Peptides against a protein of PDB entry 5OOQ. Designs and how they scored, part 14

Target 1, 227 residues: chain A of PDB entry 5OOQ
Amino acid sequence: YREDVRQVVTHPANALSFLQPGRLVEISVNGKDNYGWGAVVDFAKRINKRNPSAVYTDHESYIVNVVVNTMYIDSPVNLLKPFNPTLPEGIRPAEEGEKSICAVIPITLDSIKSIGNLRLYMPKDIRASGQKETVGKSLREVNRRFPDGIPVLDPVKNMKIEDEDFLKLMKKIDVLNTKLSSNPLTNSMRLEELYGKYSRKHDLHEDMKQLKRKISESQAVIQLDDL

## One batch from the design tools (peptide; aimed at target 1 L118 L153)

Design b1_p12_5_s1 (made by RFdiffusion4, then SolubleMPNN; from b1_p12_5, 5 letters changed)
Fold by OpenDDE base, seed 5:
Structure b1_p12_5_s1 (fold): chain B 227 residues (1-227), chain A 12 residues (1-12)
Amino acid sequence: as target 1 above (227 residues)
Amino acid sequence: MILPYEDASDER
């Protein structure tokens, strides 16, 4: 149900009007790389210059540039291309104990987990030296002020999504949440099942990430030997 | 400290 809500909220028809510069969005790339809350820089319709006939899904049809403050410090951020959501290998959030930096990354709408109520005051030129770091400081301040999480846009009250099927979905979710709050055991089993599925997916993803890292490290060593 | 953000809940 949360994914169904996310699909509706992140659909271009609903999301784009709320992707103003400075809008806070929660970012998860490829269902794996959680960057946390970032700030929207801009967005554009996805154009493939090499393949103009490329058809994208609705959620992949727009690219959103976002500032994150959780980029792993050794990520090859210099290889990032604006409006190219295919991120270079090694672009990832910092893990626990790793240092992070501020970066602008291009994401699809499908990589938006949540849209926040808050909008940062953005620098005029985010590409100027030190401007990303300013946004990064603002993000840290927001996170400090909202330790329980940044407020998320209400799809109905704030986003004015009035689709009947969506309203029915939201009502079902509310009923389920009420029932779940009343039945801790059902919540624990489903949470455990969801966590088990998520953990398995996360484990597979971590394994893939470790494998990709090893491959990248090996390729970097090979390139150094070929020089 | 000036808030680096605003409430944009109603801003489309």
Scores: peptide ipSAE 0.426, ipTM 0.903, DockQ to the pose 0.710
OpenDDE base, seeds 1, 2, 3, 4: peptide ipSAE 0.418, 0.422, 0.426, 0.413; ipTM 0.902, 0.907, 0.909, 0.901; seeds 1, 2, 4 fail the geometry check

Design b1_p12_5_s2 (made by RFdiffusion4, then SolubleMPNN; from b1_p12_5, 6 letters changed)
Fold by OpenDDE base, seed 3:
Structure b1_p12_5_s2 (fold): chain B 227 residues (1-227), chain A 12 residues (1-12)
Amino acid sequence: as target 1 above (227 residues)
Amino acid sequence: MILPYEDASNER
């Protein structure tokens, strides 16, 4: 059930509106590599230049660039490619007793464990020397101030996920946290219905984003012609 | 000390 909630929360139709620069997200790559809390730099729709017809799942259809301060120091960070969520071998978080560094890593929405309430003030150019380390200091300060963990967005109150099936899921989780008895199969069918609704909302969001880009591009062209 | 963060719980 926690995974079902995570799937809904991290769906593009819900998550993308909260992935502003500096948004804190808890990162787990491939369910194994826990980087802890990182800060969002930006996100983009996943485009396969080699196979433009590639269809990704909703959770794999976007790439989120995040600053982490837990990268193992000897990780081959120079092999990281922007907008490639397939991380090179040896890219991992530092273990206990190992030294860590700040890095920008590309992740999918599926690698987001939680979305935080907090947003960092981000440097204008994160790629400039020392800027990642500045974000790393801010992350350390946040962790110091929130020893019990960074506050997570409430899916209903904060994210305003008002889907009736989701609300029923949340209520069931609350009830099941009190009573362990519901069959996983009935939850999967409702999750599919939720995904169908979110997919439609996602399409609208992409259409709106494309329209906003076209408007911005048209305005930029008009300003260039006035020069 | 200016906090390096803000509460964005209601920011969409």
Scores: peptide ipSAE 0.425, ipTM 0.910, DockQ to the pose 0.485
OpenDDE base, seeds 1, 2, 4, 5: peptide ipSAE 0.421, 0.419, 0.413, 0.423; ipTM 0.907, 0.909, 0.903, 0.905; seed 2 fails the geometry check

Design b1_p12_5_s3 (made by RFdiffusion4, then SolubleMPNN; from b1_p12_5, 6 letters changed)
Fold by OpenDDE base, seed 5:
Structure b1_p12_5_s3 (fold): chain B 227 residues (1-227), chain A 12 residues (1-12)
Amino acid sequence: as target 1 above (227 residues)
Amino acid sequence: MILPYEDASFER
């Protein structure tokens, strides 16, 4: 059920509006490499230049660049490719007793465990020398101030996920947290329905965004002709 | 001490 909630929260239709620069997100790559809380730099739609017809799942269709302060110091960070969420071998978080460094890593939405309610003040140029370390200091300060964990966005109150099926899912989770007995199959079916709804909403949102861009481009062309 | 973060619980 927690995974079901995560899938809904991290769906593009819900998550993207909260992935502003500096947004804190909890990162788990491939469900194995836990980087802890990082800060969003930016995000972009995943485009495969080699295969423009590549179809990605909704959760893999965007690349989010995040600053983490838990990268193992000897990780081959120089091999990181922008816009490539497939991390090179050896890219991993520092283990206990190992030294860590700050790094910017590209991840998919599927690698977001949770979205925080806090946003860091981000440097204008995160790639400039020393800027990642500044963000790293800010992350450490936040972790110090929130020893019990960074507050997570409320899916209903903050993210305004008002889908009835999602609300039912949340209620079921609450009930399950009290009663272990809810049928996982019923929840999975509802989750699929929810994903279908969110996918459609996202598609509409992207269409609107594309339309707005087209309008802006057309206006820009008109202005150029008037000069 | 200036906080390096802001509360962004609500979409502005």
Scores: peptide ipSAE 0.421, ipTM 0.907, DockQ to the pose 0.424
OpenDDE base, seeds 1, 2, 3, 4: peptide ipSAE 0.036, 0.044, 0.395, 0.393; ipTM 0.696, 0.756, 0.903, 0.897

Design b1_p12_5_s4 (made by RFdiffusion4, then SolubleMPNN; from b1_p12_5, 6 letters changed)
Fold by OpenDDE base, seed 3:
Structure b1_p12_5_s4 (fold): chain B 227 residues (1-227), chain A 12 residues (1-12)
Amino acid sequence: as target 1 above (227 residues)
Amino acid sequence: MILPYEDASEER
């Protein structure tokens, strides 16, 4: 059930509106590499230049660039490619006793374990020398202030996920946290129905994003003509 | 000390 909630929360129709620069997210790559809490830099729709006809799942259809402060120091960070979520071999979090560094890594929505209530103030240019380390210091300060963990967005109160099937799922989780009785198959069918509804919302979000870009581009052209 | 973060729990 926690995974079912995570699938709904990290769906593009719900997650993208909360992935502003500086948003804290908890990161687990391939279900194995736990980087802890990182800060969102930006996100973009996944485009395969080699195969433009490639269809990705909803959770793999976007790439999120995140700053982490837990990268193993000897990781080949120079091999990281922006907007390529397939990480090079040797890219991993530092283990206990190992030194860590700050890095920007591209992840999919599926690598988000949770979305936090907090947003960091981000440097203007994260790629400039020393800026990743500044974010790393901010992450350490947040972790120091929240020893019991960073507050996670409430899917209903904060994310305003009002889907009836999701609300029923949440109620069931609350009941099951009190009683472990429900069949995994019933949850999968409801998730499929939820994904169908969220797919439509995602299309609207992408349309709005494209419209905002066109407006900004048009304004930039007008400013160039006034020069 | 200025906090390096803000509460972003509410959609603005």
Scores: peptide ipSAE 0.435, ipTM 0.910, DockQ to the pose 0.415
OpenDDE base, seeds 1, 2, 4, 5: peptide ipSAE 0.420, 0.424, 0.419, 0.431; ipTM 0.908, 0.908, 0.903, 0.909; seed 2 fails the geometry check

Design b1_p12_6 (made by RFdiffusion4)
Pose (drawn by RFdiffusion4):
Structure b1_p12_6 (pose): chain A 225 residues (1-48, 51-227), chain P 12 residues (1-12)
Amino acid sequence: YREDVRQVVTHPANALSFLQPGRLVEISVNGKDNYGWGAVVDFAKRINNPSAVYTDHESYIVNVVVNTMYIDSPVNLLKPFNPTLPEGIRPAEEGEKSICAVIPITLDSIKSIGNLRLYMPKDIRASGQKETVGKSLREVNRRFPDGIPVLDPVKNMKIEDEDFLKLMKKIDVLNTKLSSNPLTNSMRLEELYGKYSRKHDLHEDMKQLKRKISESQAVIQLDDL
Amino acid sequence: ELPFKVYEDEVD
């Protein structure tokens, strides 16, 4: 349900109104590369010089400044409106140095929208400007070690559509349902949940493999035939 | 370098 709410928040109709310059966002492009918290510089509509149609979330491209880019990542390959990050551009690993950079992303690559925003120079492309902004991101990350506060979708973003409101209530119901479980006030919860979640991943992982073996035992494209 | 400034949103 939370992932369902995220899509409603990041949809251009609601998200673009709050994508002012300097807006803080948590960037997780394609659910793989997590660049941490960054600052939005600008955004524009995506135009495919074949006029291809795009999904609503991919319909727009946002340039953001990050401070967790891998230092030896080849940033010279980036095109201004191409959100497909070339192979080798990745967030710095846990033991590697980082460098401030600007990357393009689609709206689907935003994990959360912050209620804070930075002061940014007019030309982020100017010399040393992307570096200076990266310093500010490092300070915000210090003052807020647990995380940056998110924008309230209803109170702040004034999202009042009825279908969305039922979705928010569905979450509150499951939370109070979760808070009424005997294990909520237990010390072994982290231990037992992890022990179970590992067993569950294997079950789902094994089920994936179990089906592959059976279909391949028989002829391959007999069904296609 | 520019002065460090952070802006927080208010509810209207």

Design b1_p12_6_s1 (made by RFdiffusion4, then SolubleMPNN; from b1_p12_6, 5 letters changed)
Fold by OpenDDE base, seed 2:
Structure b1_p12_6_s1 (fold): chain B 227 residues (1-227), chain A 12 residues (1-12)
Amino acid sequence: as target 1 above (227 residues)
Amino acid sequence: ELPFRVFEEELE
């Protein structure tokens, strides 16, 4: 059930509106590499320049750049490619006893375990020297202030996911938690139906993003003309 | 040095 909730929460129609700069997200890459809580830098629709006809799943169709402070110090971070979620071999979190560094990594929506109800104030230029380390310090401070865990966005109350099937799923989870029932029932078969209902919301979000890009491009053109 | 500032989005 938790995975079913995660699939709905991390769907583009729901997640993208909450991936503002500085948004805290819990990161797990390939289901094994847990980077812990990181901070969103930005996101973009995944485009394959080599294969424009490439079709990605909804959860793989966007790239999110995140700052993490748990990167293994000897990881080949210089091999990281912007907006390429296929991480080079050796890119991994530091294990216990290992030293870690701050890094910006590109991830897919599928690598988001949780979306936090907190945002950091982000530097204007995260790529500038020392800026990612500043964010890393902030992440440590957040973890210190929330020893019991960073508060997660409520899918219903905060994210306003109002799909009836999703609400039923949440109710089932609540009942199971209350009864301490270990019945591993999955509603994964209904995810396709749920995704179909998000199409309109997703389209609206994309329209807004396109509009913002057009505005930004227009402003850039104006600045070029003033130079 | 960016001051530590976290925003709790009170999503009303």
Scores: peptide ipSAE 0.097, ipTM 0.768, DockQ to the pose 0.615
OpenDDE base, seeds 1, 3, 4, 5: peptide ipSAE 0.096, 0.096, 0.049, 0.047; ipTM 0.768, 0.770, 0.671, 0.685; seed 4 fails the geometry check

Design b1_p12_6_s2 (made by RFdiffusion4, then SolubleMPNN; from b1_p12_6, 6 letters changed)
Fold by OpenDDE base, seed 3:
Structure b1_p12_6_s2 (fold): chain B 227 residues (1-227), chain A 12 residues (1-12)
Amino acid sequence: as target 1 above (227 residues)
Amino acid sequence: ELPFRVFEEKLE
């Protein structure tokens, strides 16, 4: 169920209003490259210059630029292009024993593992010399102060996700956790339909946070559990 | 150099 929750949380209709500059997010690229907690610089809707009519999935339709302090020192960071989530070969986090540097990387929403309830104060120009290192120091300080992990936004209490099916999902998860049992579900057609409803009902303009709306129909998540 | 400051948001 963790992946199901992650899919809902990282959907544009829910996530974008919490991706302010300085927002801490936990980053995992392609399910293998764990950069740990980084800080959001900015985000933008993904645009394909070669094919303006390209259609992306909801979770790939936005690019988030984030500062990480775990980039492998010998990674070809000079080849990174802002708002291009297709990372060059060799871009990876440092392994144990390797030296790391600070870098700004573009990621999709699908690369967000968690959204923290903390925000850093960000420099005016993160691209200026030394600024990403300043953020890197702040990230280290956060990790020092939160040895048990950075607090994650509560989807209901903090993010105000009010979809009835999601609330039912969360309740089921709580019940299962008390029983020390979990059965992760993958995305299905029904879940995609639910996500589609999120996208269609949400106005992704300037007042995104104010425009959170309840999904009025469908039992996709609960029905999926019954299969 | 920026001083270390964070915002903790609990939107209850």
Scores: peptide ipSAE 0.129, ipTM 0.809, DockQ to the pose 0.683
OpenDDE base, seeds 1, 2, 4, 5: peptide ipSAE 0.123, 0.166, 0.101, 0.113; ipTM 0.804, 0.827, 0.789, 0.813; seed 2 fails the geometry check

Design b1_p12_6_s3 (made by RFdiffusion4, then SolubleMPNN; from b1_p12_6, 6 letters changed)
Fold by OpenDDE base, seed 2:
Structure b1_p12_6_s3 (fold): chain B 227 residues (1-227), chain A 12 residues (1-12)
Amino acid sequence: as target 1 above (227 residues)
Amino acid sequence: DLPFKVFEEKLE
């Protein structure tokens, strides 16, 4: 059920309006490499210049650039290609006992595990020397302040996902509490219907992307100064 | 500790 929720939350129709610069997102690449919480730099629609006819799934149709502070120090970060979510071999998070560095990595929406209800103030030029490290320090401080976990956006209350089928899914999850069945509803007819609805909404979202961003940015935010 | 700014969206 958690995966079902994640699929809905990370769908472009729902996620893109919440991927403002500085938005905290929890990152898992290919279901294997957990980078923890990172900060969104920007995102763009995935374009394959070599194969313009390439069709991507909804969750792979956008590239999100994120700052992470958990990159293994000996990772070949110099081989990272902008807007290429296919990471070079050796790009991985640091394991226990290993040193880490800050890096900007391109990921797909499918690599987002959670979207946080927090945003960092991002430097204007994240690629400038030392700026990634500054963000990395901020990420560490956030993790220190939220030892029980960074607050996650509520899909209903915060993201305003009001689809009836999704609400039913959420209710089922609430009833099951901690005893959530590991059985995904991925093959459920309801999920297919839900995806179909979001696919249509995505087309509209793409057309209205600028307007939705403006609305999202105008939302009242509480600025917390950490000294 | 380096000062940083964090924005939390107001939950409506």
Scores: peptide ipSAE 0.048, ipTM 0.751, DockQ to the pose 0.467
OpenDDE base, seeds 1, 3, 4, 5: peptide ipSAE 0.047, 0.043, 0.045, 0.052; ipTM 0.679, 0.746, 0.661, 0.652; seed 5 fails the geometry check

Design b1_p12_6_s4 (made by RFdiffusion4, then SolubleMPNN; from b1_p12_6, 5 letters changed)
Fold by OpenDDE base, seed 2:
Structure b1_p12_6_s4 (fold): chain B 227 residues (1-227), chain A 12 residues (1-12)
Amino acid sequence: as target 1 above (227 residues)
Amino acid sequence: ELPFKVFEEKLE
């Protein structure tokens, strides 16, 4: 069920409005490389110049650039290609006992595990010398301040996902979490129907992207200053 | 220690 929720939350129709600069997102690449929480730099629609006819899934149709502070120090970060989510071999998070560095990596929406309810104040030029490290320090401070985990956006209350089938899914999850000690079996029977709805919505969303972003940014925000 | 700013959206 968690994966089902993730698929809905990370769909372009829902996620893009919440990927403002500085938005904290939890990153897992290819379901194995966990970079932890990073900060969004920007995003763009995925375009294949070599193959303009390339068709991507909804979750792979956008590239999100994120700052992470968990990149393995010996990773070939110089081989990273802008807006190419296919990461070079050797690009991985640091393991326990290994040193890490800050890096900007391009990921797809499918690599987002969670979207946080927090945003960092981002430098104007993240590619300038030392700026990534500054963001990295901020990420460490956030993790220190939230030892129990960074608050995640509520799909219903914050993201305003009001689809009836999604609400039913959320209700089922709540019931199972309360009544069952064991992990429930995943029932994704209605996901296809949900995806169909969101696919249509996405087309409209793309046309209204700027408006929706403005609405999301106008939400009440608490600013926290840490010296 | 570098000062930093974070924005937390108010939960409605």
Scores: peptide ipSAE 0.072, ipTM 0.774, DockQ to the pose 0.460
OpenDDE base, seeds 1, 3, 4, 5: peptide ipSAE 0.054, 0.044, 0.046, 0.046; ipTM 0.671, 0.743, 0.661, 0.746; seed 5 fails the geometry check

Design b1_p12_7 (made by RFdiffusion4)
Pose (drawn by RFdiffusion4):
Structure b1_p12_7 (pose): chain A 225 residues (1-48, 51-227), chain P 12 residues (1-12)
Amino acid sequence: YREDVRQVVTHPANALSFLQPGRLVEISVNGKDNYGWGAVVDFAKRINNPSAVYTDHESYIVNVVVNTMYIDSPVNLLKPFNPTLPEGIRPAEEGEKSICAVIPITLDSIKSIGNLRLYMPKDIRASGQKETVGKSLREVNRRFPDGIPVLDPVKNMKIEDEDFLKLMKKIDVLNTKLSSNPLTNSMRLEELYGKYSRKHDLHEDMKQLKRKISESQAVIQLDDL
Amino acid sequence: EPPVVVYEDEPS
């Protein structure tokens, strides 16, 4: 349900109104590369020479400044409106140095929208300007070690559509349902949940493999035939 | 170095 709410928030109709310059966003592109918290510089509509149609979330491209880019990542390959990050551009690993950079992203690559925003120079492309902004991101990350506060979708973003409101209530119901479980006030909860979640991943992982073996035992494309 | 300036949103 939370992932369902995220899509409603990041949809251009609601998200674009709050994508002012300097807006803080948590970037997780394609659910794989997590760049941490960054600052939005600008955004524009995506126009595919060939006028191809795009999905609502991919219909727009946002340039954001990050402070967790891997230092030896080849940033010279980036095109201004191409959100497909070339192979080798990745967030810095846990033991590797980082460098401030600007990357393009689609709206689907935004994990959360912050209620804070930075002061940004007019030309982020100017010399040393992307570096200076990266310093500010490092300070915000210190003042807020646990995380940056998110925008309230209803109170702040004034999202009042009825279908969305029922979705928010569905979450509150499951939370109070979760808070009424005997294990909520337990010390072994982290231990038992992790022990179970590992057994569950295997079950789902084994089920994936279990089906592959059976289909391949028989002829391959007999069904296609 | 310039000071850090941060803006925080307030509800209306």

Design b1_p12_7_s1 (made by RFdiffusion4, then SolubleMPNN; from b1_p12_7, 7 letters changed)
Fold by OpenDDE base, seed 4:
Structure b1_p12_7_s1 (fold): chain B 227 residues (1-227), chain A 12 residues (1-12)
Amino acid sequence: as target 1 above (227 residues)
Amino acid sequence: SPPLVIYELKLE
């Protein structure tokens, strides 16, 4: 069920409005390379200039550039191509005992494990010398401040995902979390229908984006120096 | 550069 929720949350129709610069996202590339929490730089629709007819899944149709502070120091970061989510061999997070560096990596929506309820104020030019490291320091401070984990956006309360089937899914998860017996409300067929709804909504993403901007961002301004 | 500030969405 968690994966089902993730699929809905990370669908372009829902996620893109919350991928503002500085948004914290938890990153898992290809389901194996866990970079931890990074900060969104920007995103763009995935375009294949070599094959304009290329069809991407909804979750692969956008590229999100994120700053991570967990890149293995000997990773060939110079081989990273902007807006190419197919990462070169050797690009990986540092393992225990290895040194890490800050890097900007292009990921797909499918590589987002969670969207945080926090945003960093990002430098205007993240590619300028020292800027990534500044963000990296901020990420460390955030992690220090939230030892139990960075708060994740609530799909319903924060992201305003109000699809009835999704709400039913969430209710079921809540019931299961309370250890109450309940019949499965979701199966593969139902999930396909749910995802299909979001696929249709994606076509109207720009309209939805305008509506979601009304989400009251209460600026709880926590200065990072106080973290 | 202005200090990095953390913004949190209001929990409704």
Scores: peptide ipSAE 0.057, ipTM 0.772, DockQ to the pose 0.467
OpenDDE base, seeds 1, 2, 3, 5: peptide ipSAE 0.054, 0.061, 0.043, 0.059; ipTM 0.764, 0.786, 0.720, 0.791; seeds 2, 5 fail the geometry check

Design b1_p12_7_s2 (made by RFdiffusion4, then SolubleMPNN; from b1_p12_7, 6 letters changed)
Fold by OpenDDE base, seed 5:
Structure b1_p12_7_s2 (fold): chain B 227 residues (1-227), chain A 12 residues (1-12)
Amino acid sequence: as target 1 above (227 residues)
Amino acid sequence: EPPLVVFELKLE
């Protein structure tokens, strides 16, 4: 059930509006590499320049750049490619007893375990020397301030996910949690239906983003003509 | 320096 909720929460139609710079997200790459809580730098639609015809799943269709402070110190971070979520071999979180460093890693939405209800003030230029370390310090401070865990966005109250099927799922989860029933509500069909609905919302979001870009471009052109 | 945490409560 938790995975079902995660799938809905991390769907582009729901997640992207909450991936503002500084948004805290809990990161798990490939279900094994847990980086803990990181801070969103930005996100972009995944574009494969080498294979423009590449079709990605919804959860893999965007790349989110995040600052983590748990990167293994000897990880080949220099091999990280911007906007390439396929991480080089050796890129991993520090294990117990190992030293960690701050790094910006590109991840997919599928690598987001949870979205926090906190947002950090981000440096204007995260790529500048020392800026990622500043964010790293902030992350440590947040973890210190929230020893019981960083508050997670409520899908309904905070994210305003009002899809009826999702609400039914949440109610069922609540009932099951109350009844200690382990029955998986995993109705794959319901997830597909949910994804279908969210796909439409995603398209609208992308359209809005494109429209905003066009407006910005038009304004820039006007400013150039006035100069 | 303490990190600046902005709690953006989206006001309903």
Scores: peptide ipSAE 0.053, ipTM 0.776, DockQ to the pose 0.401
OpenDDE base, seeds 1, 2, 3, 4: peptide ipSAE 0.046, 0.047, 0.045, 0.052; ipTM 0.734, 0.736, 0.735, 0.768

Design b1_p12_7_s3 (made by RFdiffusion4, then SolubleMPNN; from b1_p12_7, 5 letters changed)
Fold by OpenDDE base, seed 2:
Structure b1_p12_7_s3 (fold): chain B 227 residues (1-227), chain A 12 residues (1-12)
Amino acid sequence: as target 1 above (227 residues)
Amino acid sequence: EPPLVVFELELE
């Protein structure tokens, strides 16, 4: 059931509006590499320049750039390619006793374990020297302030996911948490139906984002003409 | 160092 909730929460129709710069997200790459809580830099629709006809799943259709402070120090971070979520060999979080560094990594929505109800102030230029480390310090401070864990966005109250099937799923989870008795297997088949309902919302969100980009581009052109 | 501004987004 937790995975079912995660699939709904991290769907583009729901997640993208909460992936503002500085948003805290909990990161697990390939279900193996846990980077802990990182901070969102930005996101973009995944485009395969070599294969424009490539079809990605909804959860793989966007690339999210995140700052993490748990990268293993000897990881080949210089081999990281912008907007390529396929991480080079050796890119991994530091294990216990290993030293870590700050890095910006590109991830898919599927690598988001949870979305936090906190945002950091992000530097304007995260690639500038020392800026990643500043974010890393902020992440450490947040973890210090929230020893019991960073508060997670409530899918219903905060994210306003009001789909009836999702609400039923949440109710079942609540009952299970209280009774430990109900069978989780029956809800997985309804996820496909839920995703179909989110398609329209996703399209609207993308349209809005494209419109905002066009407005920003037009303003940039106006500023250039005024120089 | 810019102060850590942690905004709790009280999404109403």
Scores: peptide ipSAE 0.097, ipTM 0.783, DockQ to the pose 0.569
OpenDDE base, seeds 1, 3, 4, 5: peptide ipSAE 0.034, 0.040, 0.035, 0.042; ipTM 0.696, 0.720, 0.702, 0.741; seed 1 fails the geometry check

